# Designs tried in a protein design run: peptides against a protein of PDB entry 5KEZ. Part 269

Target 1, 320 residues: chain A of PDB entry 5KEZ
Amino acid sequence: NVAIYNPFRPWWERYQPVSYKLCTRSGNEDEFRNMVTRCNNVGVRIYVDAVINHMCGNAVSAGTSSTCGSYFNPGSRDFPAVPYSGWDFNDGKCKTGSGDIENYNDATQVRDCRLTGLLDLALEKDYVRSKIAEYMNHLIDIGVAGFRLDASKHMWPGDIKAILDKLHNLNSNWFPAGSKPFIYQEVIDLGGEPIKSSDYFGNGRVTEFKYGAKLGTVIRKWNGEKMSYLKNWGEGWGFVPSDRALVFVDNHDNQRGHGAGGASILTFWDARLYKMAVGFMLAHPYGFTRVMSSYRWPRQFQNGNDVNDWVGPPNNNGVI

## One batch from the design tools (peptide; made by RFdiffusion4, then SolubleMPNN)

Design b2_p27_5_s2 (from b2_p27_5, 13 letters changed)
Fold by OpenDDE base, seed 1:
Structure b2_p27_5_s2 (fold): chain B 320 residues (1-320), chain A 27 residues (1-27)
Amino acid sequence: as target 1 above (320 residues)
Amino acid sequence: DVGPGFWVDEGGGTYVGDGSGTYARHS
């Protein structure tokens, strides 16, 4: 991914890829392979956060300022490490003046235009689908169990399906022969927009962002909410079907105070309430559960906003 | 999911954040 130095190596640079090489501030490919092997050997499975909707921001300077040193040129849509060129992006398909998503009530914009300036891949092209599948298959062959598909809301479900249809079975060294990768898709659906979580049920599970938001409200006892109201927790609360839901109390976005779910989201900063919420989540049968593993950073609130919400995870390889 | 590329409800509408820390209102 791109190396951002202002602010200094923020967490979000990881979501601006310039190649599919496994060289990041989290480690190199050998280290990743080693981790996957060690984890699999003790029954811990790895699900990779796969950024396949886009490449880096259109405003990032061209050069080799990337975690694996690969050259890239956002201006010319040149990503030779893949390789991608100008033919592999939706620039000509997006009809907004800015090239960015301007109206989230327009599903076509949401899928064909740039998410906050991020160069939008033309996932309708078999070439692009194949390059992504090659990346994911490399990970599958290493031994990962599945994927979180980042920004799935911004991809056509059929394009996702086309990519998934190209995927290998899981590595038989650790998984039963013929096993398929576990897929869950990040779709923020809190209602009010044309794109729905149900659009993606055919591809796998979907993130249920209402879960953390509503649970937070209940645990915080906001608006007279009571724990007893959780008797019909899950579908009874209007959530997606249990077998399509991936549930969580918080994620890296809403942990920073302004993500989907608002201020109700519980995090490790509210330790007691957070433990209650996580405990409830793990005990309740609804959905496939995800537990957050995060880190502390020096929060500085100005006008209600943490100006240090960009701070990335601790690391001992800051030179890359 | 580029940070903070997420939904923000500030009571007056819905916003989308970007990695620069800025937010844009959307429908």
Scores: peptide ipSAE 0.018, ipTM 0.625, DockQ to the pose 0.052
Fold by OpenDDE base, seed 5:
Structure b2_p27_5_s2 (fold): chain B 320 residues (1-320), chain A 27 residues (1-27)
Amino acid sequence: as target 1 above (320 residues)
Amino acid sequence: DVGPGFWVDEGGGTYVGDGSGTYARHS
């Protein structure tokens, strides 16, 4: 991915890929293989956060400022380490003046235009699908158990399906023969938009963001909410079917989030309430649970916003 | 995931991280 130095190595640089090389601030491919092997050998499975909707930002300067030194040129859409070229992006398909998503009520823009300037891959092309599948299959062959698909809301469900159909069975050294990768898709659906979580049920599980937002409101006792109201928690609260839901109290984004429902999110900053929420989540049968492992950073609020929300995990001069 | 945080406006939810590496709100 791109190496950002202003601010100094923010967490979000990880989501601006320039190649599919397993070479980042967290380590190299050999170290990753070693970790996956050691984990699998003791029954701990690995699920990869796969960034396949886009490459890096269109305004990032060309060069070799990346975690593995790979050259890239956003201006010409040149990513030779893949390789991708200008033919592999949706620049010509997006019809907005800026090239970015301008109207989230337009599903076509949401999927065909750039998310906050991130170069949008043409996932309708078999070539692009194949390159992504090769990346994911490489990880499967290493021994991962499945994937979180980042920014799934911004990809056509059919394109995702086409990629998934190219995937290998899991590595038989650790998984039963014929096992399929576990897939869960990040889709932010809080209502009010044309794109729905249900659009993606055919590909695997989806993130249920209503879960943490609503639970936070209840635990915080906002708007007269009571714990007793949780008696029909799950589908009774309008959430997706349990067998399609990936649930969580917080994630790295909404730990830093704001807006509608944002303030209700419980995090380790509110330790007592957070433990209550996590305890409830783990005790309740609804959905597939994910527990957050995070870190403390030096928050500095200015005009209601944390100016240090870019800070990544503890590191030594940028190396995690 | 693209940048620091997200918010929900009249049209739904959006990330506030700028692809250029700059913190920018969508407004």
Scores: peptide ipSAE 0.020, ipTM 0.628, DockQ to the pose 0.064
Fold by OpenDDE base, seed 2:
Structure b2_p27_5_s2 (fold): chain B 320 residues (1-320), chain A 27 residues (1-27)
Amino acid sequence: as target 1 above (320 residues)
Amino acid sequence: DVGPGFWVDEGGGTYVGDGSGTYARHS
């Protein structure tokens, strides 16, 4: 991925890929293989956060400032380490003046335009699908158990399906023969937009962002909410079907987010309430649960905003 | 995922950033 130095190596640089090489500030491919093997051998499975909707931001300077030293040129859409070229992006499809998503009520913009400047891959192309599948299959063959698909809301479900159909069965050294990768898709659907989580049910599970938001409101006792209202927690609260839901109290984004509902999110910063929420989530049968493992950082609020929300995990001069 | 800046509202949430993918908050 792109190496960002201002601010210094933020957590979010990982979501700006320039290649599919397993070579980042966390380690190289051999180290990754070793980790996967050791984890599998003790029954711990690995799921990869796969960034396949886009490459890096269009305004990032060209060069070799990347975690593996690969050359890239966002301006010309040149990613030779894949390789991708200008033919592999949706620039020609997006009809907005900026090239970015401008109206989230336009599903075509949401899928074909850039997510806040991130170069949008043409996932309808078999070439692009195959390159992504090769990346994911490499991980599968190493021994990962599945994937979180980042920014799934911004990909056509059919394109995702086409990629998934190219995937290998899981590595039989650790998984039963014929096992399929576990897929969960990040889709932010709180209502009010044309794209729905249900559009993606055919590909696997989806994130249910209403879960943490509503649970936080209840546990905080906001708006007169009571614990007794959790009697019909799950589908009764308008959430997606349990067998399609991946649920969580918080994630790396909404620990740093804001807006209506954002303040309700419980995090480790509110330890007592957070433990209550996580405990409830783990005890309740709704959805497939994900527990956040985060870290403290030196928060500095200015005008209500944490200016250090970019800070990633503890590191040694950028190396984790 | 584009960075730390986003809105969570009735509209489903919106990422906030610029062409580099960096965080930019709106007032």
Scores: peptide ipSAE 0.018, ipTM 0.605, DockQ to the pose 0.068; fails the geometry check
Fold by OpenDDE base, seed 3:
Order: C-alpha cells, then structure tokens, then sequence
Structure b2_p27_5_s2 (fold): chain B 320 residues (1-320), chain A 27 residues (1-27)
C-alpha cells in the first residue's frame, strides 16, 4: 500500500493499495506465511481484510512511496505491480463532476464513482476480477480461512459474486476437503439509503452496524433505553437475519467517531461499559461475533473532533 | 473503509474519512 508520511504512517494507509504484494508494515510474505502456519497449527484461523474495491487515492503523488517499494502513478492509473492501467478503472463510467461519489442516494454513484478520491476499480471486467481472484487465491493457498471484503457497499454484488466464484477451496492441510472461504462484507446500512445489506446476502455475511450503535445506546442508558428492551434483541430490533450477520461492539472506524449514533459506540476508552457490551454480545446467540483488539493513542479533541484519529498502532518508525 | 468514520443516527447518515484524514458526510 501507499506509505503516507503526512501524517506519519496513519492506520488508514493500509486501505490504499498499490499492489497485491504481501509486503507491508506488518511484515513480508515469508513472515505472513509463517504466522498463518503457526496459527493454523493451534486452531487459530486467519481472515484477511481484503481491499478490492479500489486502489490508492487519485491525488497521491506518483513514485515508489509504498510499503514494498512498488512504483505507482495514480494520475495515469498506472499500477504496474498488478498490473492495472487506465482501462481498469471506472473513470469513464462515473458521471459526477468531481469523479467522486456526490450523492449517496444514487446507488450507481456509490458503486461506480470514487469513494472519497480512491481510484475505483472496474470490477465488471474479467481481467480485474481475475487479478483480484489471484490475490485472494494466493492467500487461500497460504492457508487463510476467509476474508473481510472492505467497502462492499461500493461494489456491485454481482461483481463480488463473480470474484468469489473464482476462489479456490481452502488449504486441505488445515481445513476439511472442499471447504470454502468464510466471507463477510463490510456494508454500512443504518437505513435511509438505497443500498441495503440484503443486496449482499448471496455472497456471505454482512456487517450489522446497527448492533453496536443500538447496544451502545442501551448500555449507556441513553434516551430512556433499558436492558429489558433487549428481550427481542436481534431480528426483533430490525437487524439482518442472524445467519447473515457479523456483529461487533466497535471497529477501527467507529471507535474514532462522534455525534449521535457515532457517540453511542462503546470502546475501550469506556472500559467498564465496553466490557459489559462485549460480554453481552458474546453471551447472546445473535450473529457471528467479532471482538476488537485496539490500542490507545493521544487523542486531541478540537471542536468535537479528534485531530489525532489518524494515529496508527504502536510501531517502530512505521513498522509494527 | 477509507479512513476514520462514524455516523449520525439521523436517517442513516454517516461520515467517511478519506485518504487525507478528512471526513465526508453522506445520507
């Protein structure tokens, strides 16, 4: 991915790919393979956060400022380490003036235009699908158990399905023969927008963001909410079907949020309430649970916003 | 995701961070 130095190596640089090389601030491919092997050998499975909707930001300077030193040129859409070219992006398909998503009530813009400047891959092209599948299959062959699909809301469900149909079965050294990768898709659906979580049920599980938001409100006793209201927690609260839901109290994004809804999210910053929420989540049968492991950073609020919300995990000059 | 993000629970609106650390609201 792009190596960002202003601010210094933020956590979100990971979501700006320039190649599919397994060479990042977390380590090289050999180290990754070693980790996956050791984890699998003790029954711990690895799921990869796969960034396949886009490459890096359109305004990032061309060069070799990347975690593996690969050259890239956002201006010309040149990513030779893949390789991708201008033919592999949706620039000509997006019809907004900026090239970015301007109206989230327009599903076509949400899928075909750039997400806040991130170069949008043309996932309708078999070439692009195949390059992504090759990346994911390499990981499967190494021994990963599945994937979180980043920014799934911004990909057409059918394009995702086409990629998934190209995937190998899991590595039989650790998984039963014929096992398929576990897929969960990041879709932010709180209602009010045309794109729905149900659009993606056919591909695998989806993130249920209403879970953490509503649970936070209840645990915080906001707006007169009571624990007794959790009697019909799950589908009774309007959440997606349990067998399609991946649930969590917080994630790396919303633990940095604020305001109504965002402020309800419980995090390690509120240790007591957070433990209560996580405990409840783990005890309740609804959905597939995910527990967050995060870190402290020097928060500095200005006008209600943490100006240091970019800070990445503890590191040695950018290397974890 | 693209960066720091959150939502205002008013009709499903959310804030999404970009690659520069800025935020954009959508609803």
Amino acid sequence: as target 1 above (320 residues)
Amino acid sequence: DVGPGFWVDEGGGTYVGDGSGTYARHS
Scores: peptide ipSAE 0.018, ipTM 0.609, DockQ to the pose 0.057; fails the geometry check

Design b2_p27_5_s3 (from b2_p27_5, 13 letters changed)
Fold by OpenDDE base, seed 1:
Structure b2_p27_5_s3 (fold): chain B 320 residues (1-320), chain A 27 residues (1-27)
Amino acid sequence: as target 1 above (320 residues)
Amino acid sequence: SHGPGYFVDEGGGTYVGDGSGTYARHS
């Protein structure tokens, strides 16, 4: 991905890819392979956060300022490490004046235009689908169990399906023969938008952002909410079907106070309430549960906003 | 992540997550 130095190596630079090389601040491919093997050997499965909707921001300077040193040129849509060219992006398909999503109530814009300047891949093209599938298949062959598909809201479900249809079975060294990768798709659906979580049920599970938001409200006892109201937790609360839900108390976005769910989201900063929420989540038989593992950063609130919400995870890998 | 989403702040305002780690009040 791009190496961003202002601010200094933020967490979100990881979501601006310039190649599909397994060479980032999290480690190199050998280290990743080693981790996957060690985890699989003790029954811990790896699900990769796959950024396949886009490449890096269009305003990023061309050059080799990337985690693996690969050259890229956002201006010309040149990503030779893949390779992608100008033919592989939705620049001509997006009809907004800016080229960015301008109206999130327009599903076509949401899927065909750039998300805040991030170069939008033409996922309708078989070439693009194949390059993404090659990336994901490489991970599958290493031994990962599945994927979180980042920014799924911004991809047509049919394009996602086309990519998934190209995927290998899981590595038989650790998984039963014929096993398929576990897929869950990040779709923020809190209502009021044309794109719905149900649009993606055919591809796999979907993130249920109502879960953490509502659970936080209940545990915080906001608006007269009581724990006893959780008796019909899940579908009874208007959530997606249990077999389509990936549930969590918090994620990296709303942990920083600006993600879907707002101020109700419980995090490790609210240790006691957070433990209650996580405990409840793990005990209750709704959805596929995900437990957050994060880090502390030097929060600095200005006008109710943490100006240090960009701080990336601690690392000891030098200048990578 | 880079999925847009809406959330309500403590004052009742609605914000949009733009996926870049920055958020703005919904207009």
Scores: peptide ipSAE 0.030, ipTM 0.626, DockQ to the pose 0.051; fails the geometry check
Fold by OpenDDE base, seed 3:
Structure b2_p27_5_s3 (fold): chain B 320 residues (1-320), chain A 27 residues (1-27)
Amino acid sequence: as target 1 above (320 residues)
Amino acid sequence: SHGPGYFVDEGGGTYVGDGSGTYARHS
């Protein structure tokens, strides 16, 4: 991915890929393979956060400022380490003036235009699908158990399916023969927008963001909410079917949020309430549960916004 | 997410990070 130095190596640089090389601030491919092997040998499975909707931001400077030193040129859409070229992006499909998503009530924009400047891959192309599948299959062959698909809301479900249909079975050294990768898709659906979580049920599980938002209000006792209201927690609260839901109290994004829903999110910053929420989540049968492991950073709020929400995990000069 | 975060605003809208430490509302 892009190595960003202003601000200094933010956590979100990981979501701006320039290649599919397993060479990042976390380590090299050999170290990753070793970790996966050691984890699998003791029954701990690895799921990769796969960034396949886009490459890096359109405004990032060309050069070799990347975690593996690969050259890239966002301006010309040149990513030779893949390789991708201008033919592999949706620039010609997006009809907005900026090239970015401008109206989230337009599903076509949400999927065909750039997510805040991130170069949008043309996932309708078999070439692009195949390059992504090769990346994911390499990980599968190493021994990962599945994937979180980042920014799934911004990909056409059919394109995702086409990629998934190219995937290998899991590595039989650790998984039963014929096992398929576990897939969950990041889709932010809190209602009010045309794209729905149900659009993606056919590909795997989806993130249920209403879960943490609503649970936060209840645990915080906001708006007169009571825990007794959780009697019909799950589908009764308008959440997706349990067998399609991946649930969580917080994630790396909404952990840094604000507003009514954002502020309701419980995090380690509110230790007691957070433990209550996580405990409830783990005790309740609804959905597939995910527990967050995060870190403290020097928060500095200005006008209600943390100006240091970019701060990455504890590191040594960018190396974790 | 590519940026500093997704969150819900006071009116129930959703914000996305723009990769620079700022957010934009969508909904």
Scores: peptide ipSAE 0.033, ipTM 0.647, DockQ to the pose 0.057
Fold by OpenDDE base, seed 2:
Structure b2_p27_5_s3 (fold): chain B 320 residues (1-320), chain A 27 residues (1-27)
Amino acid sequence: as target 1 above (320 residues)
Amino acid sequence: SHGPGYFVDEGGGTYVGDGSGTYARHS
């Protein structure tokens, strides 16, 4: 991925890929293989956060400022380490003036335009699908158990399916023969937009963002909400079917909101209430549960915004 | 993810970061 120095090596630089090389500030491929093996040997499975919707931001300077030193040129859409070129992006398909998503009520913009400047891959192309599948299959062959598909809302479900159909079975050294990768898709569906979580049910599970938002409101006792109202928690609250849901109290994104939103989300910053929420989530039979493991950072609020929301995990001059 | 992140606003909408610490509302 790109190496960002302003701010200094933020967490989100990981979501701006320039190659599919397993070479980042966390380590190299051999170290990753070693970790996967050691984890699998004790029954801990690895699921990779796969960033396949896009490459890095269009405004990032060309060069070799990347975690593995790979050259890239966002301006010319040149990512030779893959390789991708201008033919592999949706620039010509997006019709907005900025090239970015401008209207989330336009599904075509959401899928074909850039997410806040991130170069949008043409996932309709078999070449692009195959390059992504090769990346994911490499991980599968290493021994990972599945994937979180980042920014799935911004990909056509059919394109995702086409990629998934190219995937190998899981590594038989640790998984039963014929096992398929576990897939969960990040889709932010809070209603009011044309893209629905149900559009993605055919590909695997989907994140249910209403879960943490509503649970936070209840546990905080906002708007007269009571825990007794959780009797029909799950589908009864308008959530997706349990067998399609991946649920969580918080994630790295909604930990970093400001006063204008996200106030209901419970995080480790409110330890008591957070423990209540996580405990309830783990005890209640709805969805596939995900527990956040985060870290403290020096929050600095200015005008309701944490100016240090970019801070990543503890590191040594950018190396984790 | 793409930057400062997503968060649910008080009205049920979503804010997205632009990578510079600024949040834009959608929906």
Scores: peptide ipSAE 0.034, ipTM 0.643, DockQ to the pose 0.056
Fold by OpenDDE base, seed 4:
Structure b2_p27_5_s3 (fold): chain B 320 residues (1-320), chain A 27 residues (1-27)
Amino acid sequence: as target 1 above (320 residues)
Amino acid sequence: SHGPGYFVDEGGGTYVGDGSGTYARHS
């Protein structure tokens, strides 16, 4: 991915890929293989956060400032390490003036235009699908158990399915023969927009963002809500079917400031309430549970937003 | 980045978090 130095190596640089090489702030491919092997050998499975909707930001300077040293040129849509070119992006398909998503009530914009400037891959193309599948299959062959698909809301469900149909079975050294990768898709659906989480049920589980949002308000006793209202927690609250839901109290995005819903979302910063929420989640049968493991950073709030929400995990001069 | 999610702050305002460290108020 792109190496960002202003601010200094933020966590979100990971979501601006320039290649599918397994060289990151966390280590090289050999080190990754070693980690996956060691984890599998003790029954800990690895699920990769796969960034396949886009490449890096359109405004990033061309060069070799990347975690694996690969050259890239956002201006010309040139990512030779893949390789991708201008033919592999949705520049001509997006009809907004900016090239970015401008109206989230327009499903076509949401899927065909750039997410906050991130170069949007043309996932309708078999070439693009195959390059992504090759990347994911490489990980599967290494021994990962599945994937979180980043920004799934911004990909057409059929394109995702086409990629998934190209995937190998899991590595039989650690998984039963014929096992398929576990897939969960990040879809932010809190209602009010045309794209629904149900659009993606056919591809795997989906993130249920209503879970953390509603649980936070209940435990905080906001809006007159009571713990007793959790009696019919799950589908009774209008959440997706349990067998399609991946649930969580917080994630890395909404953990950061009021701008991403940090006020209602419970986090480790509110330790007592957070423990209550996580405990409830783990005890309740609804959905597939995910527990957040985060870190402290020097928060600085300005107008309700943490100006240091970019701070990544503890590192040594950018290397984790 | 995953795209924006909508959340309500303590004052009742709605915000969009886009997962890139940038947030905007939504109205």
Scores: peptide ipSAE 0.027, ipTM 0.647, DockQ to the pose 0.064

